# Peptides against a protein of PDB entry 5NXQ: the designs that were tried, part 84

Target 1, 114 residues: chain A of PDB entry 5NXQ
Amino acid sequence: EIQIPVSMAAEEEYLRSKVLSELLTDTLENDGEMYGNENEVLAALNGAYDKALLRLFASACSDQNVEKALSLAHELKQDRALTAAVKISERAELPSLVKKINNIREARYEQQLK

## One batch from the design tools (peptide; made by RFdiffusion4, then SolubleMPNN)

Design b2_p20_3_s2 (from b2_p20_3, 7 letters changed)
Fold by OpenDDE base, seed 2:
Structure b2_p20_3_s2 (fold): chain B 114 residues (1-114), chain A 20 residues (1-20)
Amino acid sequence: as target 1 above (114 residues)
Amino acid sequence: SAYDEELEEVVEEAEKLIEE
C-alpha cells in the first residue's frame, strides 16, 4: 500500500473543500434562499476546509516558511482555526508569526463590531 | 465541542510534523 504524505493529503482536502465551500456559498448568496440543511453542510465544509489549511499551515511552519504560513492563516475562515494556528506557531517557536496571526484575529473582531 | 476536539487533533498532528 502506498502511503500518501500528510502534506499531499492536506492539499487534496484543501482544494476539494475550498471548491465545494465556494460553490455552495456562491449559490446561497446568489439565490438568497434556504432549502433546509444548507447551513449545516456549509459549516461542515468550512470545518474541513480550515482543518486542511491548518495542516498546510503546520507544514509551512515546519519548513520555517513564515510568509507562506501567514498567507495560509489569512485564508482561514473561523476564529477558532486562527486560535489553532496561534498554538501551532507557538509550538513552532515562531513568535513573530504569533503576533501577526493575532493581528489578523483582532482585525476580524473589529469587523464583526461594525 | 466536537469541532474544537477535531481542531485540537490537527494541532497535535501539526506538532508532530514540526518536531520532525
Scores: peptide ipSAE 0.106, ipTM 0.749, DockQ to the pose 0.854
Fold by OpenDDE base, seed 3:
Structure b2_p20_3_s2 (fold): chain B 114 residues (1-114), chain A 20 residues (1-20)
Amino acid sequence: as target 1 above (114 residues)
Amino acid sequence: SAYDEELEEVVEEAEKLIEE
């Protein structure tokens, strides 16, 4: 049995989750209501999406690739996922990345208040 | 919540990756 590297598995899951999330979002925006449980389905997809991203994020942190990690953090959808990214960054001893992720969180809070 | 548990699991897995 072929063992797939963790990074490849994470990338596959990310791409799958991303495509499904985008397809559902586009359908809701352009074609209207679907089955009445769209929000629940979307939430589940967003959860899977963020989880996959966090694995990629952790890999970037492990590689000390701060720029890539930050780019991935910007793609996270839920605040609790950003919180997880902060924890990962702290464990990776990347204080500059922690600050930048917190800036992302603050910016989103401000946007929600408008 | 179930989501919180899932995120915690990812963090734990991520920590293991970082420590490798």
Scores: peptide ipSAE 0.103, ipTM 0.744, DockQ to the pose 0.841
Fold by OpenDDE base, seed 1:
Structure b2_p20_3_s2 (fold): chain B 114 residues (1-114), chain A 20 residues (1-20)
Amino acid sequence: as target 1 above (114 residues)
Amino acid sequence: SAYDEELEEVVEEAEKLIEE
């Protein structure tokens, strides 16, 4: 049996979830049709998207590539995903990355208050 | 590999946080 590296599997899932999320978003924005479950579908897609990103994020942390990890964290959509990224960073013993991710969270909180 | 297994464990823990 062929074993696919975790990082490659994560990239495939990320691309799949990203395409689906963008397609649905564009469709809703252009057509304006609501069937009652679009928000739930989007939430599920965003969840899958962030989970895929977190796999890539963990890989970057494992490689001690803080810059790549931070770039990936900026692509995360949900606050709970950023929280997960902080936990991964703590486990990887990368305190500088922890601080930078918390800065992202704080910035998003400030934007939501406006 | 051992590397892939360790990475998967970290991801699983992170996914649990998202599902809470």
Scores: peptide ipSAE 0.109, ipTM 0.744, DockQ to the pose 0.094
Fold by OpenDDE base, seed 5:
Structure b2_p20_3_s2 (fold): chain B 114 residues (1-114), chain A 20 residues (1-20)
Amino acid sequence: as target 1 above (114 residues)
Amino acid sequence: SAYDEELEEVVEEAEKLIEE
């Protein structure tokens, strides 16, 4: 049986999810309507997007590529995805990355409070 | 939530990668 490397599979899923998310966003911006379930669809796509990113993030952590991992973390959309990234970073024993991701979370919290 | 469960699965996959 052919096994696809996790990183390659993650990249494919990320690109797919990203394209679909962008397409949906563009459609909403340009047409304003789809089928009346735009928010639900968007939430599902964002979930898939973040999940795919987290796989890439995990791969970067495994490679001890902190800068790449941090860059990927900035691309995460949902707070709970950042939480997952922290957990991954902790498991990878990358405390500096943990701190930097928590800084991202704190910055977003402050933005939400405004 | 279903989303949380999916993220947990990703973490589990990540752990496998890290342990390699």
Scores: peptide ipSAE 0.104, ipTM 0.747, DockQ to the pose 0.853

Design b2_p20_3_s3 (from b2_p20_3, 9 letters changed)
Fold by OpenDDE base, seed 5:
Structure b2_p20_3_s3 (fold): chain B 114 residues (1-114), chain A 20 residues (1-20)
Amino acid sequence: as target 1 above (114 residues)
Amino acid sequence: DEYDKELEEVVKEAEELIKK
């Protein structure tokens, strides 16, 4: 039986979701027009992107690669995904990573208040 | 909502991976 490692499967989905999200975003920016359900499609792609990224994040935590985990956390788009990353970090018993991810959340919150 | 449930499943999946 042929099986793909969990981390490789997650990487494949992440790359696919990332490319599609970027292509859609670029198209919308270049056209300067939005009609119909483009926002809904973008939200769905961003959701899939964050889920795939979280699986990579979990793999990094499992490998005790805190530097890689933190870099991946910076790539997360939604606050809900950052919250999930905090939960994963807590399960992995990485308190320093928990604090750093919460700092990311606080920074983004402050930027949104401007 | 539904997406929150999906995120929770990812967290659970992560927990199983980390335990190994």
Scores: peptide ipSAE 0.605, ipTM 0.934, DockQ to the pose 0.837
Fold by OpenDDE base, seed 1:
Structure b2_p20_3_s3 (fold): chain B 114 residues (1-114), chain A 20 residues (1-20)
Amino acid sequence: as target 1 above (114 residues)
Amino acid sequence: DEYDKELEEVVKEAEELIKK
């Protein structure tokens, strides 16, 4: 049985979830029709997207590639995913990355206040 | 919730990966 490396598997899932999320979003935006379950579907897709992205993030942290890890963190959509990224960074003993991710969170909090 | 548990699982996976 062929085993796919963790990073490759994560990348595949990320790309798949990203494409599906974008397609659904565009469709709903252009059509303007809501049938009641679209928000739940979008939440699930966004969740899958962030989860896949976090696996890529973990791989970057494992490689001590802080620059790549930070760039991936910026792509995360949900705050709870950023929280997970902080936890991963802490376990990777990357305090500078922890601080930078928390800065992302703070910036988003401020934006939500508007 | 359920998704929080899934995220925790990802964190645990990451921890094991980083320890290698």
Scores: peptide ipSAE 0.603, ipTM 0.934, DockQ to the pose 0.890
Fold by OpenDDE base, seed 4:
Structure b2_p20_3_s3 (fold): chain B 114 residues (1-114), chain A 20 residues (1-20)
Amino acid sequence: as target 1 above (114 residues)
Amino acid sequence: DEYDKELEEVVKEAEELIKK
């Protein structure tokens, strides 16, 4: 039996989710039409995307690769995903990463207020 | 190891947060 490494599985899921999310986003942007269900579909895809990223993020944290983890955190779309990343960072005992992720959250909050 | 298990548990929690 061939065992697929967790990191490879996570990478595959990330790529799949990213492609689908981008394709749908581009389609909606090009058409300029938003129906009742598109937002729900986008939300579901974004959720799957962030979930995949968080798995990669956790792996990076496990490797103590702060730069990679931070790069992945910047790719997260939902605030709740950033919150999850903070929790992962705390468990990984990476306080500097916690601060940096919180800075990302604060920046996004400020952008939403404007 | 225990550390990996803790991270996996946090990841699971994250997944639940995203689903909601």
Scores: peptide ipSAE 0.545, ipTM 0.909, DockQ to the pose 0.121; fails the geometry check
Fold by OpenDDE base, seed 3:
Structure b2_p20_3_s3 (fold): chain B 114 residues (1-114), chain A 20 residues (1-20)
Amino acid sequence: as target 1 above (114 residues)
Amino acid sequence: DEYDKELEEVVKEAEELIKK
């Protein structure tokens, strides 16, 4: 069996999810419609996308690469994924990153209140 | 929900990675 490093596996899944999301978006923009389950498909893709990002995020945290971790956190779409990122940051003992991610969450909360 | 459980698994996976 070929053992794939966690970061490489995560990158592959992220790229796959990203490509599929882009393809779906392009299809909707071009054709204007699909099969009536666009929202469900998008939700599933976003979920997979965030999971993949979180694995990349964890890898960055493991490498103590705070800048990369923060950059990845900004790419997360769902709040619950940001919550997971906070948990991972706490486990990695990166309090500065925790604060920055919480700032991202707060900013998004404020945006939603507008 | 089910996705929350999946996220928890990712967190646990990350924890194991970081502990190494």
Scores: peptide ipSAE 0.604, ipTM 0.934, DockQ to the pose 0.830

Design b2_p20_3_s4 (from b2_p20_3, 8 letters changed)
Fold by OpenDDE base, seed 4:
Structure b2_p20_3_s4 (fold): chain B 114 residues (1-114), chain A 20 residues (1-20)
Amino acid sequence: as target 1 above (114 residues)
Amino acid sequence: SKYDEELEEIVKEAEELIKK
């Protein structure tokens, strides 16, 4: 049995989810409809996208690559995914990364209030 | 929710990866 490295598998899933999300987004922007369930489909795709990103994020944290981890965190779409990233950062004992991710969360929260 | 549970599973996976 051939074992695929976790990082490679995560990268593949990320790319797949990203492409699908972008394609759907483009379709909605151009056509303006998706059989009345576009929001639900988008949410599902965004969820899959964030999950894939989080696995990449975990790998970056494991490598103590804070810059890469932070870059990936900026790509996360959902707040609860950012929360998960914070948890992972805490487990990785990267307090500086925790602070930076929380700053991202706060910034997005403030934007939503405007 | 189911999604929250999936996120928690990823966190757990991350913990195992980080500890190795």
Scores: peptide ipSAE 0.624, ipTM 0.935, DockQ to the pose 0.799
Fold by OpenDDE base, seed 3:
Structure b2_p20_3_s4 (fold): chain B 114 residues (1-114), chain A 20 residues (1-20)
Amino acid sequence: as target 1 above (114 residues)
Amino acid sequence: SKYDEELEEIVKEAEELIKK
């Protein structure tokens, strides 16, 4: 019923996703086993994580805080999330940010080839 | 996919936020 600002809601979801991801990682590293669906769980967590980050990213773009936006973009895990970040940057008319995010994508493409 | 649609929704939300 209480409306929460988009940035705050995104921050909460980001923190939740981050904590859950870390807990899952720690569990796998410590115990070394799950119920056989760890990959699906990780994929879901990564998706939620990136969605939360994108909302924070959008807020940063809205504030014209390019430095913060770029920092958030570096935290994105999936390429399709970076693509979304590029789209948001274009809408925000931040061409320098578009270029820098595309550089991130290109760097990751090159890393995948290795 | 469903996830792609969700990403597009976030982009649209961002557009509305930035337009303000």
Scores: peptide ipSAE 0.621, ipTM 0.935, DockQ to the pose 0.789
Fold by OpenDDE base, seed 5:
Structure b2_p20_3_s4 (fold): chain B 114 residues (1-114), chain A 20 residues (1-20)
Amino acid sequence: as target 1 above (114 residues)
Amino acid sequence: SKYDEELEEIVKEAEELIKK
């Protein structure tokens, strides 16, 4: 059996993490059951989600697909993940992408201040 | 933190991928 390429594996993990995060969130919102660790579980899922997404982001950068990379960056949830995306963009020598991701960060900062 | 280290590892993985 041929092993799945890294990029495809990352996509699969991203999709699984996304679905699980959404299902758990919906369950908590609709059922109202709290056991004291739900937020920690959600944070862990969001972390896994961002890590998987960053690997897809790196693949897009490697392909020099700036539009795809930017689209993926918009899906990142944590600021520290956006910071990682900036670092990857810098290594890929994509200054336009760096600027656009920093704009995403600034926009989120402004939204949090509201 | 551990998570920050994991992110840094992903950045390093990305560097290797981009180099190719």
Scores: peptide ipSAE 0.622, ipTM 0.935, DockQ to the pose 0.789
Fold by OpenDDE base, seed 1:
Structure b2_p20_3_s4 (fold): chain B 114 residues (1-114), chain A 20 residues (1-20)
Amino acid sequence: as target 1 above (114 residues)
Amino acid sequence: SKYDEELEEIVKEAEELIKK
């Protein structure tokens, strides 16, 4: 059985979830409804999106591609996903990346205070 | 939560990947 490389599988899932999330968001902005379960659907899509990104992030860390890893971290939507990215960075022994991701988290916290 | 467990699993997967 042919095995799909982790990076390819993650990329496919990322692209799929990204497109669906954007389309759903646009639809809600235009129509204002999605059968009363908009929030649940969006949460599920955002979760899938972040999980896919994290797998790409892990691959980038494994490749020691810190710049790519950081760019991916900026695309993460949920704080819990950023926390996971920090954990992965720690496992990869990339303290500079850890700090930069924590800076992202802090910046988002400050925005929430407004 | 279930989602948190899924994230932890990804972290574990990442750890194994990075070790190689």
Scores: peptide ipSAE 0.624, ipTM 0.935, DockQ to the pose 0.826

Design b2_p20_4_s1 (from b2_p20_4, 8 letters changed)
Fold by OpenDDE base, seed 5:
Structure b2_p20_4_s1 (fold): chain B 114 residues (1-114), chain A 20 residues (1-20)
Amino acid sequence: as target 1 above (114 residues)
Amino acid sequence: MKEELLKEMEEIIDEYAASL
């Protein structure tokens, strides 16, 4: 039996969720209409996407790879996911990463105010 | 250990997932 490394499984889930999230987002944006549970499906996909990404992020943090972790954090979609990333960074004792992620959050807040 | 650290991180992720 072939065992798939956890990292590969996480990467696969991330990529799958990413593709589906992007596809659905593009579809909904192109249609300009929301029907039934489409918005809920999108939210669920984005949630799954961020969850998978957070696992990759956690792995990077455990490796003390701040640059990789930061790159992954930029890919997170939800603010609540960034909050989770901050918590993970704190647990990893990476204060510089905490600050950088908070900067990402602040930047997104400013964009939303426009 | 890295294992314990990852476990703690997974708990954070689980908390995030539970709030979805």
Scores: peptide ipSAE 0.656, ipTM 0.948, DockQ to the pose 0.873; fails the geometry check
Fold by OpenDDE base, seed 4:
Structure b2_p20_4_s1 (fold): chain B 114 residues (1-114), chain A 20 residues (1-20)
Amino acid sequence: as target 1 above (114 residues)
Amino acid sequence: MKEELLKEMEEIIDEYAASL
């Protein structure tokens, strides 16, 4: 059995989860079909999506690639995932990234209030 | 080591995943 590198597997899972999440969202928006479990499915997909992103994020942090890490953080959907990203950034000793991610969180909080 | 750092980060990710 050929074992896929972890980083490659994470990238693949990220892309897969992203596509599926977007397809589901588009279907709901464009077709208006409701099956009764779309939110549950979407939540599961988003969880897997963010998990995959976090692995890419961790890799970027380990490379001290702050710009890449930040761009990945912007792609995270769940606030709890951003929290995880903060923790990862702290472990990587990237305080500037911690601040920037917290800014993302704050911005999203403000958007939710609108 | 970078490898150990990644392991620590993976533990954080596992914690996140466990809360899903």
Scores: peptide ipSAE 0.655, ipTM 0.948, DockQ to the pose 0.786; fails the geometry check
Fold by OpenDDE base, seed 1:
Structure b2_p20_4_s1 (fold): chain B 114 residues (1-114), chain A 20 residues (1-20)
Amino acid sequence: as target 1 above (114 residues)
Amino acid sequence: MKEELLKEMEEIIDEYAASL
């Protein structure tokens, strides 16, 4: 059996979930049809998307690549995923990254209030 | 150390996934 590196597996899952999420989003925006479960499906896809991103984020943190990690954090969709990214950053002993991710969270909170 | 660190990070990701 061929073993795939963890980073490559994470990238593949990220790309797959990203494509599916974008496809569903575009379909809903263009057709305007709701069948009852689209929001649940979208949430599940976003969850898978963020999970894959978090694995890439963890890899970047393990490499002490703060810039790459921060770039990946900006791509996270859910606040819960940002919370996970903060925890990962803390384990990696990257306090500057923790602060930057919390800034992302605060910015999104402000946008939701408008 | 890197392997152990990645393991801890994966546990955090698993906790996230379990809460979906």
Scores: peptide ipSAE 0.655, ipTM 0.948, DockQ to the pose 0.795
Fold by OpenDDE base, seed 2:
Structure b2_p20_4_s1 (fold): chain B 114 residues (1-114), chain A 20 residues (1-20)
Amino acid sequence: as target 1 above (114 residues)
Amino acid sequence: MKEELLKEMEEIIDEYAASL
């Protein structure tokens, strides 16, 4: 078995899941028809996508690279993933990042209400 | 120390993944 660094594995999974998620999303938005478990597949892909992002996010936090971490947080799709990012930021003792991520969450809440 | 930090972060990610 080939040993791959965790960061590389996370990046690979991120890219793969991102492409698949985007393709599926575009297809569903374009077609507007459901033929089965597309929503379940999309949810699974989004979950994997955010999981991979969170690993990259954690790495950035460990490097004290707040700007990179914040950029990654913006790419997170699920609110629950943002919540995880907040927890990670707290563990990294990055209160400024915590505030910024919470601002992202608040902004998305406002968008959902519109 | 950094390794321990990353481990704690991974636990948070695992908790997230478990709730999918």
Scores: peptide ipSAE 0.655, ipTM 0.948, DockQ to the pose 0.840

Design b2_p20_4_s2 (from b2_p20_4, 7 letters changed)
Fold by OpenDDE base, seed 1:
Structure b2_p20_4_s2 (fold): chain B 114 residues (1-114), chain A 20 residues (1-20)
Amino acid sequence: as target 1 above (114 residues)
Amino acid sequence: MKEELLREMEEIIEEYAASL
């Protein structure tokens, strides 16, 4: 049995989820011609996107590649996913990365309040 | 050790996924 490496599989799923999320977003913003479950579909796609991205993030953390990990964290869409990234960073014993991800969260909180 | 670390990280990801 031939198995695809975990990192490669995660990258493929990330790209697939990203494309689908972008297509849905473009449709909603430009045409508004979706079924009544538009927001539910978008949430599901964003969830799958962030899940795939978190696997890439975990891989980068395991390699102690803080720069790559931080870049990936910036691409996360949901706050809950950032929370997961913080937990992963803690397990990898990367306190500087923990702080930087929390800064991303704080910045997004402030943006939402305005 | 890396394999164990990745396993722990996957558990965190699954916890996230379960909350969707």
Scores: peptide ipSAE 0.663, ipTM 0.950, DockQ to the pose 0.794
Fold by OpenDDE base, seed 2:
Structure b2_p20_4_s2 (fold): chain B 114 residues (1-114), chain A 20 residues (1-20)
Amino acid sequence: as target 1 above (114 residues)
Amino acid sequence: MKEELLREMEEIIEEYAASL
């Protein structure tokens, strides 16, 4: 069996999860009606999406590509995923990135309060 | 090493995934 490189697998899963999560989100927002386990499906998709992103994020950090890493962090949906990104940044010894990601988190906290 | 770093990062990702 041919093994797919981790980076390629992560990219594929990211793209797939992104499309599906966006479509489902749009459907839920537009229709305003819930049918069955739509929220559960969305949560699962978002989780998979962020997981895939985190792998891309880790790769960027490994390459010391702070700008790419930061861009990816902005695409993360869940706060817990941002927390993971902070931990990853710390392991990569990128304190500037840690600060920037924490700024993202703070900004989102403020948005939630509105 | 870069490989070790990536492994540590993957552990963090798996910890995240386990919380889902």
Scores: peptide ipSAE 0.664, ipTM 0.950, DockQ to the pose 0.792
Fold by OpenDDE base, seed 4:
Structure b2_p20_4_s2 (fold): chain B 114 residues (1-114), chain A 20 residues (1-20)
Amino acid sequence: as target 1 above (114 residues)
Amino acid sequence: MKEELLREMEEIIEEYAASL
């Protein structure tokens, strides 16, 4: 049995999740309610989206491609996903990337406090 | 070593996914 490369599978899942997330967001912004469960659906989609991104991020880290990894980290939506990205960066022994991701987190925290 | 590293990273991702 031929196994699909992890990076290839992750790219497909990312693209699919991104499209679905964007479509749902647009629908909710224009049409309003989804019978009171729209927030739960959005959270699930965002979680799947970030999970797919983290796999791409891990692949970039394993290739020591810090620039690509950082770009992917900026696309992460949830703070918990950024935390996971930090852990992955630490395992890859990329301290500069760890610092940059933490800066992203701090910037988002300050924005939320305003 | 790369395969082992990727496995460790996948464990982190699964831990994240389980918390959703």
Scores: peptide ipSAE 0.662, ipTM 0.950, DockQ to the pose 0.744
Fold by OpenDDE base, seed 3:
Parts: structure tokens; sequence; C-alpha cells
Structure b2_p20_4_s2 (fold): chain B 114 residues (1-114), chain A 20 residues (1-20)
């Protein structure tokens, strides 16, 4: 039995979740039809998407690739996922990354207030 | 050391996943 590398599996799941999330979002925005369960489906997809992305983020942090990690953090959709990213960054002893991720969170909070 | 670090990070991710 051939074991798929964890990084490849994570990337595949990320891409799959991303594509499905984008397709659903585009359908809702452009076709304008809602059947009542789309938000629940989207939430589930976003959760899976962020989970996959966090694994890529953790890998980047373990490689001490701060720029890649930060780029990935910007792609996270949920605030709770950003919180997880902060915790991961702390474990990786990357205080500059912690600060930058918290700045992302603050910026999103300000956008929600508008 | 890297393996232990990745394990700790995975635990954080699982905690996140459990809260969904």
Amino acid sequence: as target 1 above (114 residues)
Amino acid sequence: MKEELLREMEEIIEEYAASL
C-alpha cells in the first residue's frame, strides 16, 4: 500500500475545499437562488477548508518560512482559525508572525463594524 | 524535535476541528 505524503494530502484537501467553497459562493451570489441549507453547507466547507489550510500553515511555521505562513494566514476564513494560527505560531516561537496575524484579526473586526 | 513540534501543532488543529 502506497502511503500518500501528509503534505500532498493536505494540499489536495485544501484545493478541493477551496474550489467547492468558491463554486458555492459564486452560485449564491450570481444565481440568487437559496434553498435554505446553503449556509450550513458553506460553513461546513469553510471549516474543512480552514482545517486543511492550518496544516499547511503549521508546515510553513515548522520550516520557519514566515512569509509563506503569513500568506496562508491571510487565506483563512474563520476568526477561530486565525486564533488557532496564533497558537501554532506561538509554539513555533515566531512572535513577529503572532503580531501580524493579530493585526489581520483586528482589521477584520473593524470591517465587521462598518 | 521537529516531529514533536508538528505533533503539538496537530493537537491545536484538532482542537479547532472539534469546535466546529
Scores: peptide ipSAE 0.662, ipTM 0.950, DockQ to the pose 0.749

Design b2_p20_4_s3 (from b2_p20_4, 10 letters changed)
Fold by OpenDDE base, seed 5:
Structure b2_p20_4_s3 (fold): chain B 114 residues (1-114), chain A 20 residues (1-20)
Amino acid sequence: as target 1 above (114 residues)
Amino acid sequence: SREKLLEEMEEIIDEYEASL
């Protein structure tokens, strides 16, 4: 049986999801034609994208690589994904990372309020 | 262990996925 490293699998899914998300976004912005399901598709893609990132994030946390983990957290799109990242950080016993991710969340909250 | 930790983290990710 072939065992694929978690990080490699996550990277593959991340790249795939990222490309699809970007392509969809570009299509919507450039073509401008809406068919009514773009939001659902985008949401699904974003979910898959963040899920893949979270696996990479978890891997970084397990390696106690706070810097890499933080960089990955900045790439997360959804607030709920950031929440998951906080939980993962807590499980990894990385309080400094928890604080930094919460700062990301707070910054995004402030942007939404403007 | 690292493996066990990753499994626990995967459970968090599963929880996230379930929330979508």
Scores: peptide ipSAE 0.681, ipTM 0.961, DockQ to the pose 0.832
Fold by OpenDDE base, seed 3:
Structure b2_p20_4_s3 (fold): chain B 114 residues (1-114), chain A 20 residues (1-20)
Amino acid sequence: as target 1 above (114 residues)
Amino acid sequence: SREKLLEEMEEIIDEYEASL
């Protein structure tokens, strides 16, 4: 059995989730048809997508690669995932990254209010 | 250690997953 590094596994899952999300979105936009479970499928995909990103994010944090970590944080879709990213950043003792991620959250909150 | 750090981070990710 071939052992796959965690980072590679996370990358694969991220790419898979991203592609599936894009394909589903494109299909819905092009066909104009709505199916009953579409939102549930998208939610599940987003969950898997963010989970994969969080693992990549954790890896970047462990490498003290703040720039890469921040770029990954911007790709997170769910607020709850950003919350997890903050916790991970705190564990990695990267206070500057914590602040920047919180800024992302605040910006999204303001956007929702508009 | 790095291993312990990654383990703690995985626990955070597990908590996130449990919230879904």
Scores: peptide ipSAE 0.681, ipTM 0.961, DockQ to the pose 0.836
Fold by OpenDDE base, seed 4:
Formats: sequence, structure tokens, C-alpha cells
Structure b2_p20_4_s3 (fold): chain B 114 residues (1-114), chain A 20 residues (1-20)
Amino acid sequence: as target 1 above (114 residues)
Amino acid sequence: SREKLLEEMEEIIDEYEASL
């Protein structure tokens, strides 16, 4: 039995989740409602998408690759996922990354209030 | 260690998943 590296597995899952999320979004935008459960389906897909990203993010943090980690954080959709990213950054002892991610959260919060 | 660090990070991800 061959063990699949965590980073490879995470990358594959991210790509899969990204494609599915984009396809569903396009369908809903062009074809309308999806039997009234479209929001629940989208939430589930977004959750899986962010989970996959967080694994990539954790890997980048463990490599002390702050630039890569930050770029991945920008791709996160949910605020609760950004919260998880902050916690991961703290464990990796990357205070500069923590600050930058919190700035992302604050910026998104301000946009929602407008 | 790196292994332990990754394990702790996975626990954070598990907590996130549980919140969904």
C-alpha cells in the first residue's frame, strides 16, 4: 500500500471542490433555483472547499512559506475558515501572518456593512 | 516537531469542520 502525501491529497481535493463549486454557481446563476435547496448545497460545497484550502494553508505554514500561506488565505470564502487560518498561523508562530489574515477579515466585514 | 505541528493543525481543521 502506497501512502499518498498529505499535500498531494489536499491539492486534489481543493481542485475538485473548486470545480464543483464553480459549476454549481454558474448553473444557479443561469438556470435559477435548484429545487429550493440551492443555499444548503452551496454551503456544503463552500465548506468542503475551505477545508481543502485550510489543509494547503497548514502545509504552507509548516514550511514557513508566509507568501504562499497568505495567498491561500485570500482564497478562503467563509469568515469561520479565516478564523481557523488565524489559529493555524498562531500554532506555526507566524505573528505577521496572523496580522495580515485579521486584516482580511476586517476588510470583508467592512464590505458587508456597506 | 513538524509531525506534531501538523497534527495540531489538523485538529484545528477538524474543529472547523465540526462547526459546519
Scores: peptide ipSAE 0.681, ipTM 0.961, DockQ to the pose 0.789
Fold by OpenDDE base, seed 1:
Structure b2_p20_4_s3 (fold): chain B 114 residues (1-114), chain A 20 residues (1-20)
Amino acid sequence: as target 1 above (114 residues)
Amino acid sequence: SREKLLEEMEEIIDEYEASL
C-alpha cells in the first residue's frame, strides 16, 4: 500500500471541505431551501473544514513557519478551532503566534457584540 | 522530537474533534 504524505492528505481534505462548505452556504443564501437538516450539515462540514486546517496549521508550526501558520489561523471559522490553534502554538513554543491568534479571537468577539 | 511534537498536536486536534 502506498501511503500518502500527511501534509498532502490534509491539503486535499481542506480543499474538499472548503468547497463543500462554500457550496452549501451559497445554496442557503440563494434559495433558503434544503432538506430540513441544513444547519446540521453545515456544522458537520465546518467541523471537517477546521479540522483539516488545524492539521495544516500544526504542520506549519512544526516547521516554525509562523507566517504560514498565522495565515491558516485566519481561515479558521469556529472559535473552538482557534482555541485549538492556540494550544498547538503553545506546544510549538511560539508565544508571538499565541498572542496573534488571541487577537483574532478578540476581534471576532467584538464583531459579535455589535 | 519532531515526531513526538506532531503527535501531541494531533492529540489537541482529537480533543477539538471530540468537542463537535
Scores: peptide ipSAE 0.683, ipTM 0.961, DockQ to the pose 0.837

